# Peptides against a protein of PDB entry 7Z53: the designs that were tried, part 37

Target 1, 150 residues: chain A of PDB entry 7Z53
Amino acid sequence: PRIKNQADCIPFFRSCPACPGSNITIRNQINALTSFVDASMVYGSEEPLARNLRNMSNQLGLLAVNQRFQDNGRALLPFDNLHDDPCLLTNRSARIPCFLAGDTRSSEMPELTSMHTLLLREHNRLATELKSLNPRWDGERLYQEARKIV

## One batch from the design tools (peptide; made by RFdiffusion4, then SolubleMPNN)

Design b2_p13_8_s4 (from b2_p13_8, 6 letters changed)
Fold by OpenDDE base, seed 2:
Structure b2_p13_8_s4 (fold): chain B 150 residues (1-150), chain A 13 residues (1-13)
Amino acid sequence: as target 1 above (150 residues)
Amino acid sequence: MIPDFIANPLDLP
C-alpha cells in the first residue's frame, strides 16, 4: 500500500469499472448491491455472504452473532474473516477485526455499526418470536419470514 | 391483525 502511516488512514479501494459497449470517457462503476428494497444491508446482496451472516448451527433462523463480545448480554455483530482486515490495519493496538454485515461499510463508522447491530438484534428477536408462534417452522422459513418483516 | 410483537420495535433483545 502507498500509505506509510496506517495509524491515521483508512485504506479504500475504487470499485471495479463498468465496461459499457460504448466509448464512454466517463468511468462508471459496477453496482454490486441489489437494486430492490430487500434489506441487503442486513442480509447481503449475494448468496455466499447471506449464508455467512446466518447462524447455521441450528434451525432457529437466526443471524450469526459475535462469539467474543456482548453488550450487557445483548448480541453484537460477528467479526469478519478478512485476509487484510482494514480494521486491524488502522488500529493495531485494539486488535478488533471488522464486523461482518450485509453492508461492507458496517465498520467504517460507529453509527453504521450501531444500526446494523440493532437490525441484527431485531431479526433475531423476530425469528425467536416467530418460532414461539409457529413451533413447526424450520430455520429457513423462520429466517425468510423475519427477513420479510425487517 | 399485526402481531403485538411487531407493533413494538423497542423490545429489542
Scores: peptide ipSAE 0.000, ipTM 0.350, DockQ to the pose 0.024
Fold by OpenDDE base, seed 5:
Order: C-alpha cells, then structure tokens, then sequence
Structure b2_p13_8_s4 (fold): chain B 150 residues (1-150), chain A 13 residues (1-13)
C-alpha cells in the first residue's frame, strides 16, 4: 500500500504493483528499488538523490555528513530537507529532522540509522584512503571507486 | 539534545 499519511509515516516505496495482463488473482509487484547488491540504501536509486547524498563542496568524493552533530568527532547522517518532515512532526521540541540516506527508511528505526551511518563512514574512509593512494583522482572517480568497494 | 541512539551509533574504530 502507498503511505498516504506523511505526517505519521516515513514514505517508503519498495515495489510498484505489476499490472497483470490476465485474471491472475495474485497481485504481483515490480521491484521499485535497484539491485540487491548495489548499495542503493547508501547511494540512492535515483541520480537526484545520489547527488544530494554527496559532498559537492570539494573534490574528495565524500558523502555528505551532518553539519550540526557529530559522535566523538565521527560523522553522522546528514539531515533531509523534507517539506513535511515526519521527524519534525513527531518530536516538535527536539526539532531533529529525518536523516537523508539512500533508503528513505533511514529514520524509521535506530538499527537502520546505525547501519546507514556505518556505511557512510566506510565510504568516506575509503574515499579518503583512495585519495591518499591516488592524489590525481578527481572527486567523481573517488566517489565511484569507493562506491564499487562498498 | 540528540537522542542517545543517534548520539552513539557504534563507536567502530
């Protein structure tokens, strides 16, 4: 089912209904995500999202990180910029937005948030090491090579 | 205050 209430739920689309051309009583679904092995949970399934997940301020090939908060100097997931942010609606006092990640469920449960944070840190570690090994690589190549490793 | 579950995602070295 498509989540229609964006106030109470994080919008998540795992699959689209397949239109059966025949009287098949079973609703088939087409995968609306990318391959199961492409780390699309980190990088997004679409180019606009993938671009928003990147640190475009430099040529280091890094993913974007939280600008407000850190964990003992370690990166956290960046915040999203949703018009109707469900995280802002659930806790109006804390005013903490939802996290931006390749998977829109990144703020649904702490376990997902943690895994996305780890993979973001690992990407940024890899991109940093790749830059050290290959000083002449540009930010696009660093990002893509780090992404291939993740 | 960041919720504690966000403030300490796995201090992996």
Amino acid sequence: as target 1 above (150 residues)
Amino acid sequence: MIPDFIANPLDLP
Scores: peptide ipSAE 0.000, ipTM 0.249, DockQ to the pose 0.035
Fold by OpenDDE base, seed 4:
Structure b2_p13_8_s4 (fold): chain B 150 residues (1-150), chain A 13 residues (1-13)
Amino acid sequence: as target 1 above (150 residues)
Amino acid sequence: MIPDFIANPLDLP
């Protein structure tokens, strides 16, 4: 082995293989996140995260938005509530926490942040328009129908 | 008929 000291190794768990029903020589992994393309990068893959990403203060089916900052009146991603926030540790002068999104990498690159922000804005736009078209829909239905469109 | 506002995410004002 090239690495003799296990302390020099990063522990990495290999995804479980999908059982090929045929002589497929290519090892595919099982998708353990979601069964379909469902914009889990926006909505999360787990119910607790999905709930934290939602604006639960009303029945409009909206995603949560930043309460401190806006971009020319447009919504930004909400901040996460991390105990040891790496964004606060990296830039102590700016005091900008990491963003909360369905993908934890939303704060690693500005490009990811921008894409998550765009999709959050689009969801909230869709939910708002769906509410206008369907005044009798509750917040859960608005959220789920907007999510299906995104 | 899908409303036109669903069809074009780029027409966000």
Scores: peptide ipSAE 0.000, ipTM 0.323, DockQ to the pose 0.024
Fold by OpenDDE base, seed 3:
Structure b2_p13_8_s4 (fold): chain B 150 residues (1-150), chain A 13 residues (1-13)
Amino acid sequence: as target 1 above (150 residues)
Amino acid sequence: MIPDFIANPLDLP
């Protein structure tokens, strides 16, 4: 049935099914995450996302941070550049985009946003301290070593 | 403080 009352509609997308090679009739979802405990919620599971999460403007190995807002001088998550941004759709008056993180759910609730923000801050803290201890390290090494610690 | 074992001594000046 087409829902006629669009005023109460929440945009919802069904997960894609995995096609089992066997006669299993149970609908499984496609695994979109890495199989490793690698903090992919912070760094992403795919190289394009991982690059977008990085501050590529310098050789400090930092994650990208919000350029518009700060929390008492502390970094916030950067905004995403989604074509159909659900955060912009749900609160049209505030015009605040969703946050960019390794996990797309980073903006679903304040608790998730807070955890992703904390881990981003911790990565950037670690990368900064590692740069102080190892002045000759480049941005790639700083990023990877900070990522190993997180 | 980051533990010393994370720093590479060869990368110190």
Scores: peptide ipSAE 0.000, ipTM 0.274, DockQ to the pose 0.020

## One batch from the design tools (peptide; made by RFdiffusion4, then SolubleMPNN)

Design b2_p14_1_s1 (from b2_p14_1, 4 letters changed)
Fold by OpenDDE base, seed 2:
Structure b2_p14_1_s1 (fold): chain B 150 residues (1-150), chain A 14 residues (1-14)
Amino acid sequence: as target 1 above (150 residues)
Amino acid sequence: GPLTFDELEEPWPD
């Protein structure tokens, strides 16, 4: 199901397998979310992609944030720049692309997107605090230390 | 622990 378009928010949708009317679907979603978090704890990152997710405009060690939208003043994931973006094709009137690091399902799975968003905000929060505590640290140090804490 | 967005790029059922 597709959430109604609103001018002040990013639209989300779910496919049939994610319909909340099925107990099995709910359990699968919960398990998938848990597995998603656990996988992040077990598996390493891909450094080239990780670098693409960083805010390289300064030395604050921050992750990139959305430049068009915010959530009540809080950061959202940046948009990806995919050719033939499936998110754009899903709702042509909305013209909102997929989130970066949210893959092609970023607008299909609000739970997935929200998890990324929470980690984004936490990282940037930590990096900001670390900068305050260690003002001489450069962006690389701040990024790495914040990453280790998260 | 160390978490990045690319680490979270795992398949998720629709």
Scores: peptide ipSAE 0.023, ipTM 0.466, DockQ to the pose 0.028; fails the geometry check
Fold by OpenDDE base, seed 1:
Structure b2_p14_1_s1 (fold): chain B 150 residues (1-150), chain A 14 residues (1-14)
Amino acid sequence: as target 1 above (150 residues)
Amino acid sequence: GPLTFDELEEPWPD
C-alpha cells in the first residue's frame, strides 16, 4: 500500500513515504502490521518454499504473483498447486484455491492473506526501485536487498 | 515458520 496523498510527504524507500501529521499514522500502521505478521513469513522459512514464491522467469528479484487475477491492476498472491486443496473443498461454490504463502493457513485467515499481499506488493515495489538504482544487480541481489528492507 | 506471500489470500491495500 502507498499513501495516495504524498504532497506533504518525505520520500521514503520503504512501503510508503514518511509523512507528517495525519499521514504518519498510516505509516505507523503499516509498520505495525509488518511487525505483527513478520515479513519473514512472506518469504518462507524453507528454501524450497522460498524459491517457489519467487518469480524465476527473469532477473528482477520479484516475488511470484497471481497469474489469473489482479486487484484493480495490483498483484495478488499466487495460487498453490495442491492436489487436495482444502480451500476448494471448504467452499465449493467459490472455486478459489489456496494461495501460496509461507504459512499454509494463509487462505484460512483473510487477515493474513491481506497482509501477505501487501508485503508482496511492497517487495516487488522495492525490487523495482532497486533495479532502477542499481541496473547491474541481478535477480538474486535485488531479491535479497528488497527482502532486507521489507 | 514465516509466512509466504502465497499463504495470504486477501491482499491488503497498497
Scores: peptide ipSAE 0.015, ipTM 0.495, DockQ to the pose 0.046; fails the geometry check
Fold by OpenDDE base, seed 4:
Structure b2_p14_1_s1 (fold): chain B 150 residues (1-150), chain A 14 residues (1-14)
Amino acid sequence: as target 1 above (150 residues)
Amino acid sequence: GPLTFDELEEPWPD
């Protein structure tokens, strides 16, 4: 996702999946993408984390989105609340913390961040559609059903 | 298992 304000960019460690002369393991990056497709990277593998990734302010079954920034009106991942946020330490002038995701290493792999963002949007899209189709479903049902589809 | 959103890091700057 794109941030409208360039000054508010979040620092990421970008790995090249296929850069000549690099020691970057393509397999690791592919595995990360594969695991992301399993959606465990999006929803969290642990219940406490999974709850923190959800929008609990309503019964729409949505995942939490960034409240400070959007990508041309599209949702971005929410920020994490780390005691010693390495992203903030990397660029103090930007004052942009790490994103909250199922994997804390997502900020180290921009490709994962992008996939997480896309899956976040897809989940919320599905949840919204399911709400329209099933108005009596509560947030938990919407969340779980959307998660199954993703 | 549930897909975890926490595995995603911060979005890229524009």
Scores: peptide ipSAE 0.022, ipTM 0.478, DockQ to the pose 0.038; fails the geometry check
Fold by OpenDDE base, seed 3:
Structure b2_p14_1_s1 (fold): chain B 150 residues (1-150), chain A 14 residues (1-14)
Amino acid sequence: as target 1 above (150 residues)
Amino acid sequence: GPLTFDELEEPWPD
């Protein structure tokens, strides 16, 4: 849904391929979004939470992604395991749980979810590139270095 | 306040 009150929106600028001379890049967009949120909180400020958000099945330094759904081939946030999942309770027939720890706040501000999804994708992209550039780095190093760049 | 990845819902469509 589109936010009607623009004053309540997080500024988002998209690339315009038809506009020559545009200095807008994906990285610039991510930086703009990150400026509104403490990136340390995106990754989890507590170590147990941070670990739960990571893909620990390999040494690629990736954040965990949804294993059931994708957005046109792009990664989505993983689902949480909430006892009283508000997404399940809202529409029982759909049987689709909220993304990670979906709560009232998340439901009220889906634009934040969009931002975190983009940051998730960017992190995993960066980790992948770093692995290519530094094949001897382990998962911890890749994760930390990608986190610094985001 | 800032949110973590585990506090997110479905993103808005583009």
Scores: peptide ipSAE 0.014, ipTM 0.474, DockQ to the pose 0.042; fails the geometry check

Design b2_p14_1_s2 (from b2_p14_1, 6 letters changed)
Fold by OpenDDE base, seed 2:
Structure b2_p14_1_s2 (fold): chain B 150 residues (1-150), chain A 14 residues (1-14)
Amino acid sequence: as target 1 above (150 residues)
Amino acid sequence: GPLTLDELDEPWPL
């Protein structure tokens, strides 16, 4: 499908832009959330990556979110910091880098991006609720407990 | 201790 306003979309590999605000992508992936999910794709399977996916600026146990863009006020995945960012090369006019996720292929598969985004939001929601319920928990505890629930 | 999972069962943040 041709997306007319590519400026509002995120480029993926194979020169296919994806719009995070599209209801279509969310609707397509909602069923996947009800199935078994390997959370390692969201949190990372290696500790260095896992740390980079976390918001380390506070003790809220949150995953890092995009600092430049939101989806109608809702969180998006953070961008990676690659020198030769393949997403920037895919669509040079958009100037949108690849997402950082537990799966390095997040920007190669828009379907994964949507799921990662939703699970990111869910983690942060859970961590927030857990903080409310357990105000004495530190960020590590909140992160780990939320991760277990997801 | 941690509260039950049922207390946190809310719709997905779509």
Scores: peptide ipSAE 0.022, ipTM 0.617, DockQ to the pose 0.025; fails the geometry check
Fold by OpenDDE base, seed 4:
Structure b2_p14_1_s2 (fold): chain B 150 residues (1-150), chain A 14 residues (1-14)
Amino acid sequence: as target 1 above (150 residues)
Amino acid sequence: GPLTLDELDEPWPL
């Protein structure tokens, strides 16, 4: 994938390919990622990161969403707060930082960002549905149950 | 307006 709208695009910091010596294409790499969705890429594998990825303003068990941008009303990943943010370095005038996600690669390519975004939305959808079905569940329960489903 | 995923090429899933 590529950024189509260069005027309003989110600047990504493209890292080196994980397997530069392999004959696999970018699409093949994406296919490999889609073959098994590791939720750790969305939720974070470490508790401090996991907490930072959550919306702690309520007891809805939601993941945090971007407060500056949306996708036609739908959620985008929140921004991280990095010193020497590589995403900012690609376009300083835009001042759009890297996304915060469970995977540090979230802003390396649009494919990962897209996947993380979709799974973010799915989690929040599930958490919302679970809240409807189980109104007495607190945010922790909702978060964990949604996480198990994703 | 805000950034959208439509600005990206072929969003997930493939």
Scores: peptide ipSAE 0.020, ipTM 0.470, DockQ to the pose 0.121; fails the geometry check
Fold by OpenDDE base, seed 1:
Structure b2_p14_1_s2 (fold): chain B 150 residues (1-150), chain A 14 residues (1-14)
Amino acid sequence: as target 1 above (150 residues)
Amino acid sequence: GPLTLDELDEPWPL
């Protein structure tokens, strides 16, 4: 659920030793989420899943994004390819398949979907910045370094 | 139009 009061300090941060104060930024909120959420929920805890979550069409170290939909030009989670897709079966009118994420529950809770989406965007943002700073890094290096920061 | 995050749920935690 949306945090409406941004004046309050988030009790835990990934790398901050203390509260940043009442002026919390969107970046700080994302950082707080990364401290709370197991990164395995985004990247996958098993190698086959982790590979399927990556964009392997280039050497940019990006996570895969949805190829059908965007959020005002911003990335959404990719769809999974399930034979008996429970998301399609549950709501036949929506015709939206389950999202592919490190956690199979990503489509069961809209809150998780939103959080995974934010972390996906953050990873891809970081990978893009790392590419700018280190143009000679290959996709594997970019992916791993971005993963460490998230 | 394209599916947006708002259509799934209110953006969280933003």
Scores: peptide ipSAE 0.018, ipTM 0.472, DockQ to the pose 0.129; fails the geometry check
Fold by OpenDDE base, seed 5:
Structure b2_p14_1_s2 (fold): chain B 150 residues (1-150), chain A 14 residues (1-14)
Amino acid sequence: as target 1 above (150 residues)
Amino acid sequence: GPLTLDELDEPWPL
């Protein structure tokens, strides 16, 4: 993804330096998180999964987003539809399913969930901008080009 | 040809 402002101190690239004055523990966590920055984990390495991660309701080349919840108007990962959802078993009263992501661990590690969420948002931002720049592109082209940039 | 986002300068965060 194109990172122009790193004021949040969460880089998407392993080569990016941490923010000055950041807590060592936080810095280490961020550095550890950067090890999970892999587009294949965001988009899914298998075609069936990759298709399930896409928004197929339009030709905008977007990744699917959660239809139940948002983060102050920002996108969250969609829920999976597992027949035996382990996330539902952790708190049966909450009834919150596992997230659907290219990496199944996205529901296990909140750091990974956060990264996938950010990359989801970035992809959709890129796809939207690419649509503006190239209005004749179909959803497949937009998806692929955004994927390459991320 | 197609335009790319390299021509744009969009800040974070989304």
Scores: peptide ipSAE 0.016, ipTM 0.511, DockQ to the pose 0.024

Design b2_p14_1_s3 (from b2_p14_1, 4 letters changed)
Fold by OpenDDE base, seed 5:
Structure b2_p14_1_s3 (fold): chain B 150 residues (1-150), chain A 14 residues (1-14)
Amino acid sequence: as target 1 above (150 residues)
Amino acid sequence: GPLTFDELDEPWPD
């Protein structure tokens, strides 16, 4: 896709950002990707990991986001907490740890990081919209419903 | 299952 208006776009590792609110064709392309790619890795296959990937500080059903960095105001994956963090070992000066995701390869492959970031943002967007539409839903309901849509 | 490069590297329609 060729996108000129990037005001409502999500940066992607691919050359073109994803703009779900700008063009129906772009949205369809994103949907095709999510149908082709197993998004389950974004949520974690094991329950303990799945819980660690969630924002449990509120009842908004959100996935956890990075608390130190943002991508021009947009969410990034949270950092993992590894004792011997290989990402820290690769570059001592940068001091940037590995990302926490369902796929441990996310920090090693920028493509995976980007896709997980995109789906993280989509989940949180959906959860936010669902909260607006259903104010009485708790965090668990919002999380599960958003997960079903992704 | 785990994500693959083939899944992520497919070109988007223009």
Scores: peptide ipSAE 0.012, ipTM 0.403, DockQ to the pose 0.022
Fold by OpenDDE base, seed 4:
Parts: sequence; C-alpha cells; structure tokens
Structure b2_p14_1_s3 (fold): chain B 150 residues (1-150), chain A 14 residues (1-14)
Amino acid sequence: as target 1 above (150 residues)
Amino acid sequence: GPLTFDELDEPWPD
C-alpha cells in the first residue's frame, strides 16, 4: 500500500535488487498480482502457515498485523521469525526483519508486499464489518466469510 | 505455491 506518513514507515530494505523497466519484470509483477488475486497468496496454502498469519488472540477473525509499526495508523504485515533472516543480514543497521507472508520472496518484491498489505487491510476491514453485522459469529466464521469475499 | 503475507516486501512508498 501507499505510505501516507514516512515517519510511521518501517525502514525496510529489499534483499534482492529490483530491475524495473523491462517487459520481463512487468510481466512477473502482473503474474504475481494475478496470482495474488488468488487470496491463497495472502492467507497461505498450508494450514500451519495460515494459522500463523491469523490473529489468534481474539475471536474477531482477523489476520495478524505488525505489532511494531503502522502506516499512519494503518496495518502492516507482521514480521516473520527466521533464524537467519536475510533481510536483517542485508541491512543490519536498519534491523528490519522480513515480513511474514505466503511467499518468503514477497519481501524481495515491494509490489507484492504492498498488495498483501492491501489485502490484509481489506480482510480485517471485512471481518470487522461482518462482526458488526453478525455479533454472534466466532472468529473462525468471521475469518472464513471475510476470506470468501476477498 | 500461493503467496502468503510473509512473502511481502517493504510497503509501497507515498
């Protein structure tokens, strides 16, 4: 997503260089976005990963968000917990780990990261709205229904 | 496989 306030941004640094301007990169980005429309990229295709991407501290059906940083009050992707985090190794001064997403390489593609962030926000928005409309729904129901809409 | 949120990189600039 677009950053509204730089003061609220995380000093993220990509591990891989970006090669913009080529047809190959454009197509790869489009393919990533197209595959990303498959929300499976956001939610994870494997159950253990899917659970790690969820906020399990409540029954609101939300996806986990970054607990350290926000984008002008808006949610960012949570950090992963990698033993040898390539993002930390690339820029030790920034001390920003890789984001937790369905694809580890998403940290190397800011366009994909932004899309994941947007879908994260949309899911949480939908889940929140569904909770308001259906107060008796539990977290699993809210999560699944929001996932279907997305 | 399908992308998850952990596959995302830095957020988009302003």
Scores: peptide ipSAE 0.015, ipTM 0.475, DockQ to the pose 0.036; fails the geometry check
Fold by OpenDDE base, seed 3:
Parts: structure tokens; C-alpha cells; sequence
Structure b2_p14_1_s3 (fold): chain B 150 residues (1-150), chain A 14 residues (1-14)
């Protein structure tokens, strides 16, 4: 969620404002994002999964994004490659596979998928900014530093 | 522990 009326907002952290006059739904979403200190669901709790969630094609420290679809030009979670994809089995006509995330439940709860998507975008944004500020950092450094900030 | 993106169903609106 993006609050436009930032004049009435109180700075929180990382330029994230707290807007007491904002919509309750928007506030809840912001609180959920800001209170989500444990980003393990985004990065993966195990190293093999964590590596699979990263974009290893470059040294930009980015998380992998969907290569087939975007949301108005913005990144979406990558698809998983499951032999028996429950998402495909649930609705055969939709033909949308499950998303790849640090938590296998990412495609089971739409709320969680949304959060993962936002955190994905935030990580990649941070990594991009860090690359701009520190051009000599490699992908590992960028990834780790962005992960610490998220 | 680290969060994984698999746990998220839908992205929150911006």
C-alpha cells in the first residue's frame, strides 16, 4: 500500500510513514509489512531453497522474479516447478502453477502471496539502491545487505 | 529464520 497524504504521516523507519488518518485496511497492510521482522518466509529457511529464490544470472543481489507475468510492469513471484502442482490441479482451466517462495504455503493463502510479492519488490529495490551507492559490491554482498534491511 | 516467498499468496496492494 502507498499512502499519498504523507504530510499527515509520522516517519517510522526506512522512509515508511505511519498515517493515523489512513484507511484501516491500508493501515493493517502497512503494519503487517513493517511488523514482519522475520522475513524468513521470503528468503527461505534452508540454503538450497534460498539459493533457488535468488536471481543467480547476475551480480545484482536480486531475488528471482516471474519470467512470464508482471503486474503492470512490476515483479511477481516466480513459479515453482512441482511434479504434482496442487495449484494446477485445483483449477485446470486457469493453468496457473504455484508460486515459488520460502514458504510452501505461499500459493495457499492469497494474503501471504501478496506479502511475499511486496517483500520481493522491496528487496530488489533495496538491492538496486545499494548497487547504486556501492558499485563495487558483488551480488552476494548486495543480497545480504538488502536482506538485513528488509 | 529467513522468510520465503512461497508463503505469500497474493501481494498486498501498493
Amino acid sequence: as target 1 above (150 residues)
Amino acid sequence: GPLTFDELDEPWPD
Scores: peptide ipSAE 0.019, ipTM 0.540, DockQ to the pose 0.040; fails the geometry check
Fold by OpenDDE base, seed 1:
Structure b2_p14_1_s3 (fold): chain B 150 residues (1-150), chain A 14 residues (1-14)
Amino acid sequence: as target 1 above (150 residues)
Amino acid sequence: GPLTFDELDEPWPD
């Protein structure tokens, strides 16, 4: 996520700009969160899972986003496609399936889900900026470079 | 292993 008040921040190609003064705590918090959750959790440790988490419909190097829901226009994690979805079974009234993430327990821990969502948005943001800076990069390059930055 | 974006329950605000 990005800070809302960017006027006092130095542009930095990361999850959040470098902000002096009062905004420095926001940047540090985001960094701490990414370190704690480990961004590797966002991308999946196994190649098949990693591929399933990517948007393969274009060459923009984006991660897949939820196709049904958005958060005020912001991306949400895609749903997994489980036959016996434990999320559906746990809360039958909500009827919300488990999210697809690098950690199979992501939907069981709202804290983790939130973090993965933020990292998803950050990755896609970075990939978009990298595409602007490097128009000749294909989706694979954009994905890999964005992953390195996250 | 590392968590994927799809495994998170709720997104964090950007």
Scores: peptide ipSAE 0.015, ipTM 0.499, DockQ to the pose 0.046; fails the geometry check

Design b2_p14_1_s4 (from b2_p14_1, 5 letters changed)
Fold by OpenDDE base, seed 4:
Structure b2_p14_1_s4 (fold): chain B 150 residues (1-150), chain A 14 residues (1-14)
Amino acid sequence: as target 1 above (150 residues)
Amino acid sequence: PPLTFDELDEPWPL
């Protein structure tokens, strides 16, 4: 069955095969990067969530960052505001709330948290550079253009 | 809707 909604698909691409000159039965690949990052999970698939993930305090097109913690000066994901925060319940001594991200699993899987964090930083980097290049762009334009690049 | 790189109006910042 073909998936009709492309939004439900994660695009993957294969490298072209390389033909070595020897009797090698193993399929070799051309060493080229043909993949791109699907950052949809970073930005959120739902508009209300997407808005909550943005820094709306200015017109810089930035994603919201953690206001309590930084990683050696680098941004971390913002915290969510859950009434019954499972992250707080699982480790009351740490008192670290669940992160707010486009993927609800961001606090459950460290690898996912890391990816979201990196892409958050990249978005904000891009938005900052785009602002420098295009001083007249508003926050929406900066946000959208950065999102396209990430 | 998801945005694509082809929709960018300006080049990638250096």
Scores: peptide ipSAE 0.008, ipTM 0.417, DockQ to the pose 0.025
Fold by OpenDDE base, seed 2:
Structure b2_p14_1_s4 (fold): chain B 150 residues (1-150), chain A 14 residues (1-14)
Amino acid sequence: as target 1 above (150 residues)
Amino acid sequence: PPLTFDELDEPWPL
């Protein structure tokens, strides 16, 4: 039966067969990652925000990291620079501002903060590996390629 | 030619 409302359908595709040689009886599948993670919450959906989330001090294609704190040497999300920071108002004694991420809720839920932190680290890891493999790539190329892989 | 990470034939680092 043909589904009339295609807007409600998620398309699933089979990978292309890869036959080594003329033997049609053996069907191998091409190893392809067809799934993607929507990491827009990490990279930002708006261009000005996306630029602010990048480390623009070098050509390594990295996302910006916290300049005050680390987690046992590992990166944390950078702080935002809000004039009326709601995180500072929530707990005035802690004096911890909101994190800056692609999602404004990054500091509201610990689960989001953790996920954003992990994906930040993964992006920077990938960008570093891509730089080693492709030493002539500039920061823009490294950033975009790492973003596609995440 | 330069290789992307996806072109590597090595297991994903855990």
Scores: peptide ipSAE 0.009, ipTM 0.423, DockQ to the pose 0.021
Fold by OpenDDE base, seed 3:
Structure b2_p14_1_s4 (fold): chain B 150 residues (1-150), chain A 14 residues (1-14)
Amino acid sequence: as target 1 above (150 residues)
Amino acid sequence: PPLTFDELDEPWPL
């Protein structure tokens, strides 16, 4: 989130929290000063998971969204494909699987679910705007640039 | 050109 009142902001170091004085980009410095969310939990810290979280059906650099449900037309997290899905096992009558996110706890903590959902929407918004501004960028470039901004 | 930081300083899409 972007807080206009910088006096109340707590700096959050996403890329290098233990590297004061390192040569980081201006954008990374701004993100570290203005953000308090580690986006690694949204994108996944491991390559196989990160790929599974992406929409690979096009070259728009988007994260995958839920194909079954929306929130008044807005995106929700995609469902995971777990063999022993704890969400299905917890309430067998509801028959709703766990969400897929970079954090395995995304479906266990509503706060995390909400945050991941908001950041999913923000990423896809940014990727869409970046595509409009840079129509020649491929899906990988759009994804990476949007990821750097989030 | 890529979006500048000032252009990105907007509320999150809810």
Scores: peptide ipSAE 0.016, ipTM 0.443, DockQ to the pose 0.027
Fold by OpenDDE base, seed 1:
Structure b2_p14_1_s4 (fold): chain B 150 residues (1-150), chain A 14 residues (1-14)
Amino acid sequence: as target 1 above (150 residues)
Amino acid sequence: PPLTFDELDEPWPL
């Protein structure tokens, strides 16, 4: 490295170049960029919240899903249990509480609700596939591996 | 924190 004082630098790593070795040497960059998702909004950034977002009734590594409603058999976000639930207060006739997610804004912004729902479904799909491939994995490992993929 | 495939214990079977 040309910069000696690396302690004050933000490390930036570049992918390796690859040349096909033909007469026309086109320099290609190897795609070393894997999926990059800050899924803290889905899984929760705090351990107590993260645990509450999980399905702890089995060893399948699943996130918790709504127990009252489904979308044509597909999962929806679970409901939270807030003392002063703003969703219940906003529309008293609907009687629908706020969703539980890693981000408190999930029920305030439909875009976030949709995204969290999709990622919930994807996580549970991945965990299910991982279980089929690795039947000896426990729920913790399934959850962690699926989380790393998302 | 941000998560990547590189953090997996084993590669995802594609």
Scores: peptide ipSAE 0.009, ipTM 0.412, DockQ to the pose 0.026

